# Ledger of designs, part 10: peptides against a protein of PDB entry 3VZA

Target 1, 98 residues: chain A of PDB entry 3VZA
Amino acid sequence: RVERLCKSKELFEERLGLEIRRIHNEQLQFIFRHIDHKDPDKPYMFTLSINEQGDYEVTSCTPPLDCISEFQLKVRETNNFSAFIANIRKAFTALSFK
Target 2, 62 residues: chain B of PDB entry 3VZA
Amino acid sequence: AAYVTQLYYKISRIDWDYEVEPARIKGIHYGPDIAQPINMDSSHHSRCFISDYLWSLVPTAW

## One batch from the design tools (peptide; made by RFdiffusion4, then SolubleMPNN)

Design b1_p9_3_s1 (from b1_p9_3, 5 letters changed)
Fold by OpenDDE base, seed 1:
Structure b1_p9_3_s1 (fold): chain B 98 residues (1-98), chain C 62 residues (1-62), chain A 9 residues (1-9)
Amino acid sequence: as target 1 above (98 residues)
Amino acid sequence: as target 2 above (62 residues)
Amino acid sequence: SLLEKLLSL
């Protein structure tokens, strides 16, 4: 099972172009690649935590996204984390064409 | 780690077939509607195309 | 925790 879990992580990272890291102060860092077709390894990333009220909070976003505050509100309202991550990737993709 | 693979599933709703050849991207996407198979030859596509395609399976409606 | 919240989805 350990071997399968390691392989699973590698497959998700490569195929989705998404790396997930646990960082200090109980935060998660989400790193998107494969966004810019001309520079597939260029990272687009954000960090996530839980605030004192228990709500999702984006603590950083690089490059910055104008829509990130709205997405933070939406995920708090809907608890749809899948849509949250997918919409962020969509926004990063749009930014790569600017 | 187990928690990481669980996060990937909760985000993408994709379950991979781990027994196929490395170049074959095979799995199942479990959306809100009917589950859809994934079966593609990675050697025929760029890494960016593959990622874009897989993410296109994930609904963006809140 | 954040992980507990995410894994409970």
Scores: peptide ipSAE 0.663, ipTM 0.960, DockQ to the pose 0.695
Fold by OpenDDE base, seed 2:
Structure b1_p9_3_s1 (fold): chain B 98 residues (1-98), chain C 62 residues (1-62), chain A 9 residues (1-9)
Amino acid sequence: as target 1 above (98 residues)
Amino acid sequence: as target 2 above (62 residues)
Amino acid sequence: SLLEKLLSL
């Protein structure tokens, strides 16, 4: 079971190009790779926490995204976390073309 | 950790087939309509293409 | 917690 879980994590990391890390103060760091086809290992990342009101809060975003605040609002409204992550990746992808 | 794999599923709605050879990317994507099979030969594609393709399966509608 | 919220999705 442990081996399967480890394998699963590795498969997701490589295939989705998404690493998820626990960081201090009950935060999660999401690191996207495979965004820039010219530099597949270049990381695009953001950190997420829950504020005192229990709402999702993006605590950092590198590189910065103009749309991140809107996405934060949308995920709070819809609770569609899947779309939240997918839209962030889409935004990072668009940014890589500039 | 179990929570990590659960989170990946919550995000992607992909369930991998763990019994196939490493070069085969095989699984099922569970969308709002019908489940769609994933079956790729990774040796035929770049890492970026594979990731882009898989993410294209994930709806961006809020 | 954040993790609890995410896992409840």
Scores: peptide ipSAE 0.657, ipTM 0.961, DockQ to the pose 0.637
Fold by OpenDDE base, seed 5:
Structure b1_p9_3_s1 (fold): chain B 98 residues (1-98), chain C 62 residues (1-62), chain A 9 residues (1-9)
Amino acid sequence: as target 1 above (98 residues)
Amino acid sequence: as target 2 above (62 residues)
Amino acid sequence: SLLEKLLSL
């Protein structure tokens, strides 16, 4: 089971180009790669926490996204975390075309 | 790191087939309508194409 | 916690 869990994580990281890290102060860092086809290893990332009210809060976004605050509101309203992550990736992809 | 794999599933709704050879990207995407198989030869595609394709399976509607 | 919230989805 442990071996499968490790393999699963590695498969998701490579195939989705998404790394998930636990970082200080009970936050998660989401790191997208494979966004820019000309620079596949360039990271696009954001960090997420829970605020004092128990709501999702984006604590950083690099590079910055104009839409990130709206997405934060949307995920609070819908609890659709899948759409939240997918929309962020879509926005990063659009940004990579400059 | 069970929580990580659980997060990946909640995000992507993809379940991999772990018994196939490394060059085969095989699994199932569980969308809201009907489950769709994933079955790709990774040697035919770039890493970016593969990621873009898999993410295209994930609905963006809120 | 954040993880608990996410894993409850």
Scores: peptide ipSAE 0.667, ipTM 0.961, DockQ to the pose 0.700
Fold by OpenDDE base, seed 3:
Structure b1_p9_3_s1 (fold): chain B 98 residues (1-98), chain C 62 residues (1-62), chain A 9 residues (1-9)
Amino acid sequence: as target 1 above (98 residues)
Amino acid sequence: as target 2 above (62 residues)
Amino acid sequence: SLLEKLLSL
């Protein structure tokens, strides 16, 4: 089971180009790669926590996204975390075409 | 690391086939309607293309 | 916690 879990994580990281890390103060860091076709290893990332009210809160975003505040509002309203992550990746992709 | 794989599934709704050759990307995407198969030869595509394709399967409607 | 909230989706 341990071997399968390790393999599963590696497959998701490589195929989705998404790494998920636990960081200090009970936060998660989401690191996207494979965004810029000219620089596939360039990271696009954000960190997520829960505030005192129990709501999702984006604590950092690099590079910054104009739409991140709206997405934070949307995920709080809909609780659709899948769409939240997918829309962030879509926004990072659009930003790479500068 | 069990929670990490669970989180990947909740995000992508993809379940991989772990019994195929390394160069084969095979699995199932469980969308809101009908499940769709994934089956591609990774040697024919760039890493960026593969990731873009897989993410295109994930709905962005809130 | 954050993980509990996410895993309860």
Scores: peptide ipSAE 0.639, ipTM 0.960, DockQ to the pose 0.642

Design b1_p9_3_s2 (from b1_p9_3, 5 letters changed)
Fold by OpenDDE base, seed 2:
Structure b1_p9_3_s2 (fold): chain B 98 residues (1-98), chain C 62 residues (1-62), chain A 9 residues (1-9)
Amino acid sequence: as target 1 above (98 residues)
Amino acid sequence: as target 2 above (62 residues)
Amino acid sequence: SLLEKLLNL
């Protein structure tokens, strides 16, 4: 089972181009790669926490996204975390076409 | 860790087939309507194409 | 915690 879990993580990281890390102060860092076809290893990332009210809060976003605050509001309203992550990736993709 | 794979499933709704050859990307995407099979030969595609394709399966409607 | 919220733990 441990081996399966390790393999599963590796498959998701490579195939989705998404790495998830736990960082200090109960935060998660989401690192997208495979966004820029000309530079597949270029990272696009954001960090997520829970604020004092218990709501999802994006604590950083690199590169910055104009839409990130709206997405934060949407995920609070809908609790659709899947759409939240997918929309962020979509926004990063759009940004890569600068 | 187990929580990581759980989180990936929560995000992607993809369940991989772990019994196939490494170059074969096989799994099932569980959407709101009907489950769709995933079956790709990774040697035929770039890493970016593969990721873009898989993410295209994930609904962006809130 | 964040993970508890995400995973409904």
Scores: peptide ipSAE 0.575, ipTM 0.958, DockQ to the pose 0.477
Fold by OpenDDE base, seed 1:
Structure b1_p9_3_s2 (fold): chain B 98 residues (1-98), chain C 62 residues (1-62), chain A 9 residues (1-9)
Amino acid sequence: as target 1 above (98 residues)
Amino acid sequence: as target 2 above (62 residues)
Amino acid sequence: SLLEKLLNL
């Protein structure tokens, strides 16, 4: 089981191009790669925490996204975390074409 | 850790087949309706194409 | 915590 869990993580990281890290102060860092086909290893990332009210809060976003505040509101309204992450990736993808 | 794979499933709704050869990307995507199989030969595609394809399976509607 | 919220623990 432990071996499978490790393999599962590796498969998701490579196939989705998404790495998830726990960082200080109870935050999660989401690192997208495979965004720019000309530079597949270029990272696009954001960090997530819970604020004092218990709501999801994006604490950083690199490169910055104009839409991130709206997405933060949407995930608070819907609690649809899957759509939240998918929309962020879509936004990063659009940004890579600039 | 188990929480990581749980997060990946929560995000993607994909369950991998762990018994196939490394070059085979095989699994199931569990969408809102009917589940869809995933079955790709990774040697035929770029890493970016594979990721884009898999993410295209994930609904963006809130 | 954040993980508890995400994983509904």
Scores: peptide ipSAE 0.597, ipTM 0.959, DockQ to the pose 0.478
Fold by OpenDDE base, seed 4:
Structure b1_p9_3_s2 (fold): chain B 98 residues (1-98), chain C 62 residues (1-62), chain A 9 residues (1-9)
Amino acid sequence: as target 1 above (98 residues)
Amino acid sequence: as target 2 above (62 residues)
Amino acid sequence: SLLEKLLNL
């Protein structure tokens, strides 16, 4: 079962092209790959934290997304984290087409 | 760590079948209504295609 | 914490 957890992480990382990392100050870094079909390994990432009010806060986004602030507001309102991540990936995908 | 798998499920709503051959991408996506099976041969697709396809299963409606 | 909020722990 412990082995299963490790395998699960690897499968999700490869198949979704999404890596999730814990970083300093109780933050999570989300790294998307497989976005640009011409450069599958190019990373698109953002970091997430909880602010003083206990709300989700995007602390960085690379490359920057004009819509990230709106998505931050939406996830606070709806608490739909799945849609939050999916919409960010969608936005990164659109950005990859320049 | 268990929390990582939990996060991936929270995000994707996908549960993989861990007993199949490595080249087989098999699992279940649990949407808001009916669960949908996932079953594809990864050797027939690019990594980007696979990821795009799987993410297409995840609703973007808030 | 962030994880607690995300995972509803």
Scores: peptide ipSAE 0.599, ipTM 0.959, DockQ to the pose 0.474
Fold by OpenDDE base, seed 3:
Structure b1_p9_3_s2 (fold): chain B 98 residues (1-98), chain C 62 residues (1-62), chain A 9 residues (1-9)
Amino acid sequence: as target 1 above (98 residues)
Amino acid sequence: as target 2 above (62 residues)
Amino acid sequence: SLLEKLLNL
């Protein structure tokens, strides 16, 4: 089981170009790579937490995205976390084209 | 790493085939309608192309 | 926790 879980994580990280880290104060860091075809290893990242009201909150976004506040509102309303992450990646991709 | 692996599935809805050769990207994407197979030869594509393709399978509608 | 909310644990 441990071998399978380790292999699974490695496959997802490489194939999706997405690394997920647990960081201090009960936060998750999402690090996207493979965004810029001219610089595949360039990271695009954001951090996520739960605020005092129990709602998802983006605590940082690098580089910044104009749409991140709207996405935060949408995920709170719909609870569609998959669409939330996919839309953020789409926005980072658009940003990489300058 | 169980929770992280579960989170990857929650995000992507992809289940990999772990018994194939490393160069073969094989799995199943479970969308809201019909499950679709994934079967790629990674040696024929860039890392960026592979990631873009897989993410294109994930719906962005809220 | 955040993970519990995300995964409904």
Scores: peptide ipSAE 0.562, ipTM 0.958, DockQ to the pose 0.506

Design b1_p9_3_s3 (from b1_p9_3, 3 letters changed)
Fold by OpenDDE base, seed 4:
Structure b1_p9_3_s3 (fold): chain B 98 residues (1-98), chain C 62 residues (1-62), chain A 9 residues (1-9)
Amino acid sequence: as target 1 above (98 residues)
Amino acid sequence: as target 2 above (62 residues)
Amino acid sequence: SLLQKLLEM
């Protein structure tokens, strides 16, 4: 079972091009790769925490996204975390065509 | 850790088939309506194409 | 916590 969990993580990381890390101060770092077809290993990332009110808060975004604050508001309103992550990836993808 | 897999499922709604050969990307995407099968030969596609395809399965509607 | 909130559902 532990072996299966390890394999699962590896499959998701490779296939989705998404790495998830726990970092200091109870934050999660989401690292997207496979965004730029010309540079598949280039990372696009953001960090997430819970603020004092218990709401999702994006604490960093690299490269920066103009829409990230709006997405933060939307996920607070809808609690649709899947759409939150998917929209961020979509935005990073659009940015890669600059 | 179990929470990692749980989080990936929460995000993607994908459940992999762990019994197939490494080159086979097989699983099920559980959308809001109907579950859709995933079955790809990874050797026929780039990493970016595969990721783009899988993410295309995830709804962006809030 | 963040993880608790994420894993509630």
Scores: peptide ipSAE 0.590, ipTM 0.958, DockQ to the pose 0.556
Fold by OpenDDE base, seed 3:
Parts: C-alpha cells; sequence; structure tokens
Structure b1_p9_3_s3 (fold): chain B 98 residues (1-98), chain C 62 residues (1-62), chain A 9 residues (1-9)
C-alpha cells in the first residue's frame, strides 16, 4: 500500500505538474510547473488556509492573479474545489503569455 | 500519504493504471457524465503538452 | 481543519 501511494504521488506530480505541500499554520501550498513551455520548471504557486469563519482563504499567490479574489468567492459559493484549482491553473497559463 | 492521493483525485478525477510501462500514460478520467480513457505515449510529447492535455479534461465551470 | 474540510467526501 505504501509503495502504491508513493508511486501515485509521483505520477500525479509529474503528469499534472502539480506539487502539494503541507506548510506551517495548517496551510496547503499548491505549486504548478509545466505552465511556461519556454521554462517548464518555473513555479506558479498559491497557499490555502481556512479562516476563522471556516471558509477557504488564499493566503498568498505568486505571481499575483487579478482573478484570485473572485475565484475564492466562487469556491466558497459552489464548493467546487476541482474547478477552483483548474481555473487558477488556467489563469497562470494566460499570465505566462505576456 | 493517502490524503495526498485523495486530494489529487478530488482535483483531477483521474485514476491511473499503475501496471503499465513507465512511458505509457494510461488511466481513466471520471467526468460528470461518462468516464473517458487516457492512453498516451509520453515519449511523443513534451511534459508541458502532457500536463496541458490532462488539465484540459478538468471542467472549469463552477 | 483544512484537510478535514477538503476531504469531506
Amino acid sequence: as target 1 above (98 residues)
Amino acid sequence: as target 2 above (62 residues)
Amino acid sequence: SLLQKLLEM
């Protein structure tokens, strides 16, 4: 089971270009790579926590996204976490075409 | 850890086939309607193309 | 917790 779980994580990290880390103060860090085709290893990342009201809160976003506040509102309203992450990646991708 | 794999599935709705050769990207994407197979030869694509393709399977509608 | 909320499935 442990062997399978390790393999699973490695496959997801490489194929999706997404790393997920647990960081201090009960937060998760999401690190996207494979965004910029000219620089595949360049990271695009954000951190997520739960605020005092129990709602999802983005605590950092690098590089910054104008749409991140709207996405935070949308995920609170819909609870569609999949769409939340996918839309963030889409926004990072658009930003890479500067 | 088990929670990490669970998060990846919650996000992507992809389940991998772990019994194939490393160069083969094989799995199933479980969309809201019908499950779709994934079957790619990774040696024919860049890492960025593969990631873009897989993420294109994930709906962005709220 | 954050993980508990995320994994409520």
Scores: peptide ipSAE 0.543, ipTM 0.957, DockQ to the pose 0.536
Fold by OpenDDE base, seed 2:
Structure b1_p9_3_s3 (fold): chain B 98 residues (1-98), chain C 62 residues (1-62), chain A 9 residues (1-9)
Amino acid sequence: as target 1 above (98 residues)
Amino acid sequence: as target 2 above (62 residues)
Amino acid sequence: SLLQKLLEM
């Protein structure tokens, strides 16, 4: 099972181009790659935490996204975390077309 | 860790077929309406195309 | 925690 879990993580990272890291102060870092077709390894990333009210909070976003605050509101309203991540990737993709 | 794979499933709603050859990207995407099979030959596509395609399966409607 | 919130069914 441990081997399966390791393989699963590797498959998701490569196929989705999404790495998820636990970082200090109970945060998660989401690192997207495979965004820029001319530079597939270029990272697009954001960090996520829970604020004192218990709500999702984006603590950083690199490169910055104008829409990230709106997405934060939407995920708080809907609790649709899948759509949250997918929309962020969509926004990063749009940003890559300078 | 197990939580990581759980997160990926929560995000993507994809279950991979782990028994196929490495070059085969095979799995199932569980959408709100109907489950859709995934079956790609990775050697025929760029990494970016594969990722874009898989993410296109994930609904962006809130 | 963040993980607890995310992994709630």
Scores: peptide ipSAE 0.570, ipTM 0.958, DockQ to the pose 0.551
Fold by OpenDDE base, seed 1:
Order: structure tokens, then C-alpha cells, then sequence
Structure b1_p9_3_s3 (fold): chain B 98 residues (1-98), chain C 62 residues (1-62), chain A 9 residues (1-9)
């Protein structure tokens, strides 16, 4: 089981190009790669926390996304975390074309 | 850690087949309607293509 | 916590 869990993490990281890390102050860092086909290892990342009201809050975004505040609002309204992450990746992808 | 796999499933709704050869990307995507099989030969595609394809399975509608 | 919120059913 432990071996399976380790393998699972590795498969998701490579296949989705998404790394998830726990960082200080009970935050999660989401690191996307495989965004720019010309530079597959270039990271696009954001950090997430819970504010004092218990709502999702994006504490950083690199590179910055104009739409991140809207997405934060949407995930609070819908609680659709999957769509939240997918839309962020979509936005990073669009940004990589500039 | 178990929570990591749980997060990936929450995000992607993908469950991998762990018994296949390393080059085979095989699993199931559980969408809002019917489940869809995933079955790719990774040696035939770039890493970026594979990731883009898998993410295309994830709905972006809120 | 953040993880509790994310992993709750």
C-alpha cells in the first residue's frame, strides 16, 4: 500500500504536470509544468490557504493572472475545486502564448 | 502520503491502473456522466501533449 | 484546516 501511494504520486506528477507541496502556515503550493511546449519544465504556480472565515484564498500566483480573483470567487461560490484548478491551468496555458 | 493521492483524484477524477508497464498510461476518468477509459502509449507523445490531453478531460464549467 | 476543507466529503 505504501509503495502504491508513492507510485501514485509520481504518476500524477508526471502525467498531469502538477506538483503539490505543503508549505509554511498550512498552505498548499500547486506547481504546473508541461505548460509551454518549448520549455516543458518552466513552472507556473500558485499558493492556497484558508482565510479566517474559512474560505479559499490564493496567497500568491507566479506568473500573475488577472483572472485569479474571479476564480477565487467562483470556487467559493461553487466549491468546485476541480474546475478551479483546471481553469487556472487553462489561464496559465493562455499566458504562455505571449 | 495518502492525502496527496486523494487531492489528485479530487482535482482530476482519474484513477490509474498501476499494474501495466511503465510506458502505458492506463486509467479511468470519472466525469459527471459516464466514465471514460484512458489508454495511451507515452512513447508516442510528448510530455506536454500527454498533460494537455489529460487536463482536457477535466471540466472547466463551474 | 486547509487540508480538512479540501478532503471533507
Amino acid sequence: as target 1 above (98 residues)
Amino acid sequence: as target 2 above (62 residues)
Amino acid sequence: SLLQKLLEM
Scores: peptide ipSAE 0.587, ipTM 0.958, DockQ to the pose 0.557

Design b1_p9_3_s4 (from b1_p9_3, 5 letters changed)
Fold by OpenDDE base, seed 1:
Structure b1_p9_3_s4 (fold): chain B 98 residues (1-98), chain C 62 residues (1-62), chain A 9 residues (1-9)
Amino acid sequence: as target 1 above (98 residues)
Amino acid sequence: as target 2 above (62 residues)
Amino acid sequence: SLLEKLLSM
C-alpha cells in the first residue's frame, strides 16, 4: 500500500500538473505547472491556511489574481473545494495568455 | 502520504488504474452525475494538453 | 486544523 500511495502521488503530480506541499504555520502550498504550453515548467502557485474563525484563507498568490478574493468568498459560501482549485487554475491559464 | 492522495481525489474526483503500462493514462472521473472513464495514450499528447484535458473534467460551478 | 477541515466529510 505504501508503494501504491507513492505512485499515486507521482501520477497526480505529473498528470494534473499540480504539486501540494505542507509549509510552515499549518499551511498548504499549491503549485500548478503545465499552464503555459510554451513553458510547461513555469509555476503558478498559491498558499492556503485556516484563519481564527476556521475559514479558508489565501495567504499568497504568485502571480497575483484579481479574482482570488472572490474565489475565497465563494469557497467559504459553498465549501466546494474542487471548484475552488479548478477556478484558480482556470484563472492562471487566462493570465498566461496576457 | 495518504492525506496527499486524499486531497487529490477531493480536488479532481479521479481514481487511477495503477496496473496499466506507464504510458497509459487510465482511470475514472466521478462527476456529480455519471462517472466517465479516462483512457488515453500519453505518448500522443503534450504534458500541457493532458493536464488541460483532465482539468476540463472538473466542474467549475460553485 | 487546515488538513482536518479539508479531509473531513
Scores: peptide ipSAE 0.639, ipTM 0.959, DockQ to the pose 0.551
Fold by OpenDDE base, seed 4:
Structure b1_p9_3_s4 (fold): chain B 98 residues (1-98), chain C 62 residues (1-62), chain A 9 residues (1-9)
Amino acid sequence: as target 1 above (98 residues)
Amino acid sequence: as target 2 above (62 residues)
Amino acid sequence: SLLEKLLSM
């Protein structure tokens, strides 16, 4: 099982082009790759924490997304974390076309 | 770490088949209604195409 | 915590 868990992480990272890292101050960093077909390794990333109220809070976004604040509001309202991440990737994809 | 796999499932709703050959991308996407099979030969596609395809399975409706 | 919230379901 332990070996499978390690393999699982590797498969998800490669196939989804999404890396998830634990960073300081109890935050998670989400790093998307495979966004720009001309530069597949170019990272698009954001960091996530929870505020004092226990709500999701985006603490950084690189490159910046105009829609990130709206998505933060939406995920707080719906608790649909899957849609949250998927919409961010969609927004990064749109941004890659400049 | 188990939590990592749990997060990926929470995000993608994909469960991989870990017993197939490395070049085969096989699994199941569990949508809100019907589970859909995934079965691709990775050697026939770019990394970006594969990722775009898999993410296309994930609903963006809030 | 963040992880607890994410993994609560």
Scores: peptide ipSAE 0.640, ipTM 0.959, DockQ to the pose 0.519
Fold by OpenDDE base, seed 3:
Parts: C-alpha cells; sequence; structure tokens
Structure b1_p9_3_s4 (fold): chain B 98 residues (1-98), chain C 62 residues (1-62), chain A 9 residues (1-9)
C-alpha cells in the first residue's frame, strides 16, 4: 500500500504538473508547473489556509492574480474546490501569454 | 501520504491505472455525468501538452 | 483544520 501511494503521488505530480505541500501554520501550498510551454519548470503557486471563521483563505499567490479574490469568494459560496483549483490554473495559463 | 492522493482525486476526479507500462497514461476521469477513459502514449506529447489536456477535463463551472 | 474541511464528506 505504501508503494502504491508513493507511485500515485508521483504520477499525479508529473501528469498534472501540480505539487502539494504542507507548510507552517496548517497551510497548504499548491505549486503548478507545465504552465509556460517555453519554460515548463517555471512555478506558479499559491498558499491556502482557513481563517477564524472557518472559511478558505488564500494567503499568498505568486505571480499575483487579479481574479484570486473573486475565486476565493466563489469557492466559499459553492464549496466547489475542484473548480477553484482548475480556475486558478486557467488564470495562471492566461497570465503566461503576456 | 494517503491524504495527498485523496486531495488529487478531489481536485481532478481522475483514477489512474497503475498496472500499465510507464509510457502509457491510462485512467478514468469521473465527470458529473459519464465517466470518460484516458488512454494516451506519453512519448508522443510534451509534458505541457499532457498537463493541459488532463486539466481540460476538469470542469471550471462553479 | 484545513485538511478536515477539505477531506470532509
Amino acid sequence: as target 1 above (98 residues)
Amino acid sequence: as target 2 above (62 residues)
Amino acid sequence: SLLEKLLSM
């Protein structure tokens, strides 16, 4: 089971170009790669926590996204975490076409 | 850790086939209506293309 | 916690 879990993580990281890390103060860091076709290893990332009210809160976003505040509002309203992550990746992709 | 795999499924709704050759990307995407198969030869595509394609399967409607 | 919220069903 341990071997399978390790393999699963590696497959998701490579195929989705998404790494997930636990960081200090009970936060998660989401690191996207494979965004810029001219620089596939360039990271696009954000960190996520829960505030005192129990709501999702984006604590950092690099590079910054104009739409991140709206997405935070949407995920609080809908609880659609999948759409939240997918929309962030879509926004990072659009930003790479500068 | 098990929670990481759970998060990836929560995000992507993809379940991989772990018994195929390394160059084969095979699995199932569980959309809101009908499950769709994934089956591609990674040697024919760039890493960026593969990731873009897989993410295109994930709905962005809230 | 964050993980409890994310992984709750």
Scores: peptide ipSAE 0.614, ipTM 0.959, DockQ to the pose 0.539
Fold by OpenDDE base, seed 2:
Structure b1_p9_3_s4 (fold): chain B 98 residues (1-98), chain C 62 residues (1-62), chain A 9 residues (1-9)
Amino acid sequence: as target 1 above (98 residues)
Amino acid sequence: as target 2 above (62 residues)
Amino acid sequence: SLLEKLLSM
């Protein structure tokens, strides 16, 4: 089971180009790669926490996204975490097209 | 850790087939309507294409 | 916690 879990993580990381890290103060860091086809290893990342009210809070975003605050609002309203992450990736992808 | 795989499923709704060869990307995406089989030969595609394709399966509608 | 919220059904 442990081996399967490790393999699962590795498959998701590589195939989705998404790494998830636990960081200090009960936060999660989401690191996207495979965004820029000219630089597949370039990371695009954001960190997430829960505020005192129990709401999702984006604590950092690199590179910055103009839409991140709106997405934070949307995920609070809909609780659609999947769409939240997917939309962030979509926004990062758009940002890579300069 | 188990929570990591659970989180990936919550995000992607993808369940991988772990019994196939490493070069085969095989699984199922569970969408709101029907399940979509995933079956790709990774050697035929770039990492970016694969990721873009898989993410295209994930709805962005709130 | 964040994980509890994320992993809740």
Scores: peptide ipSAE 0.632, ipTM 0.959, DockQ to the pose 0.554

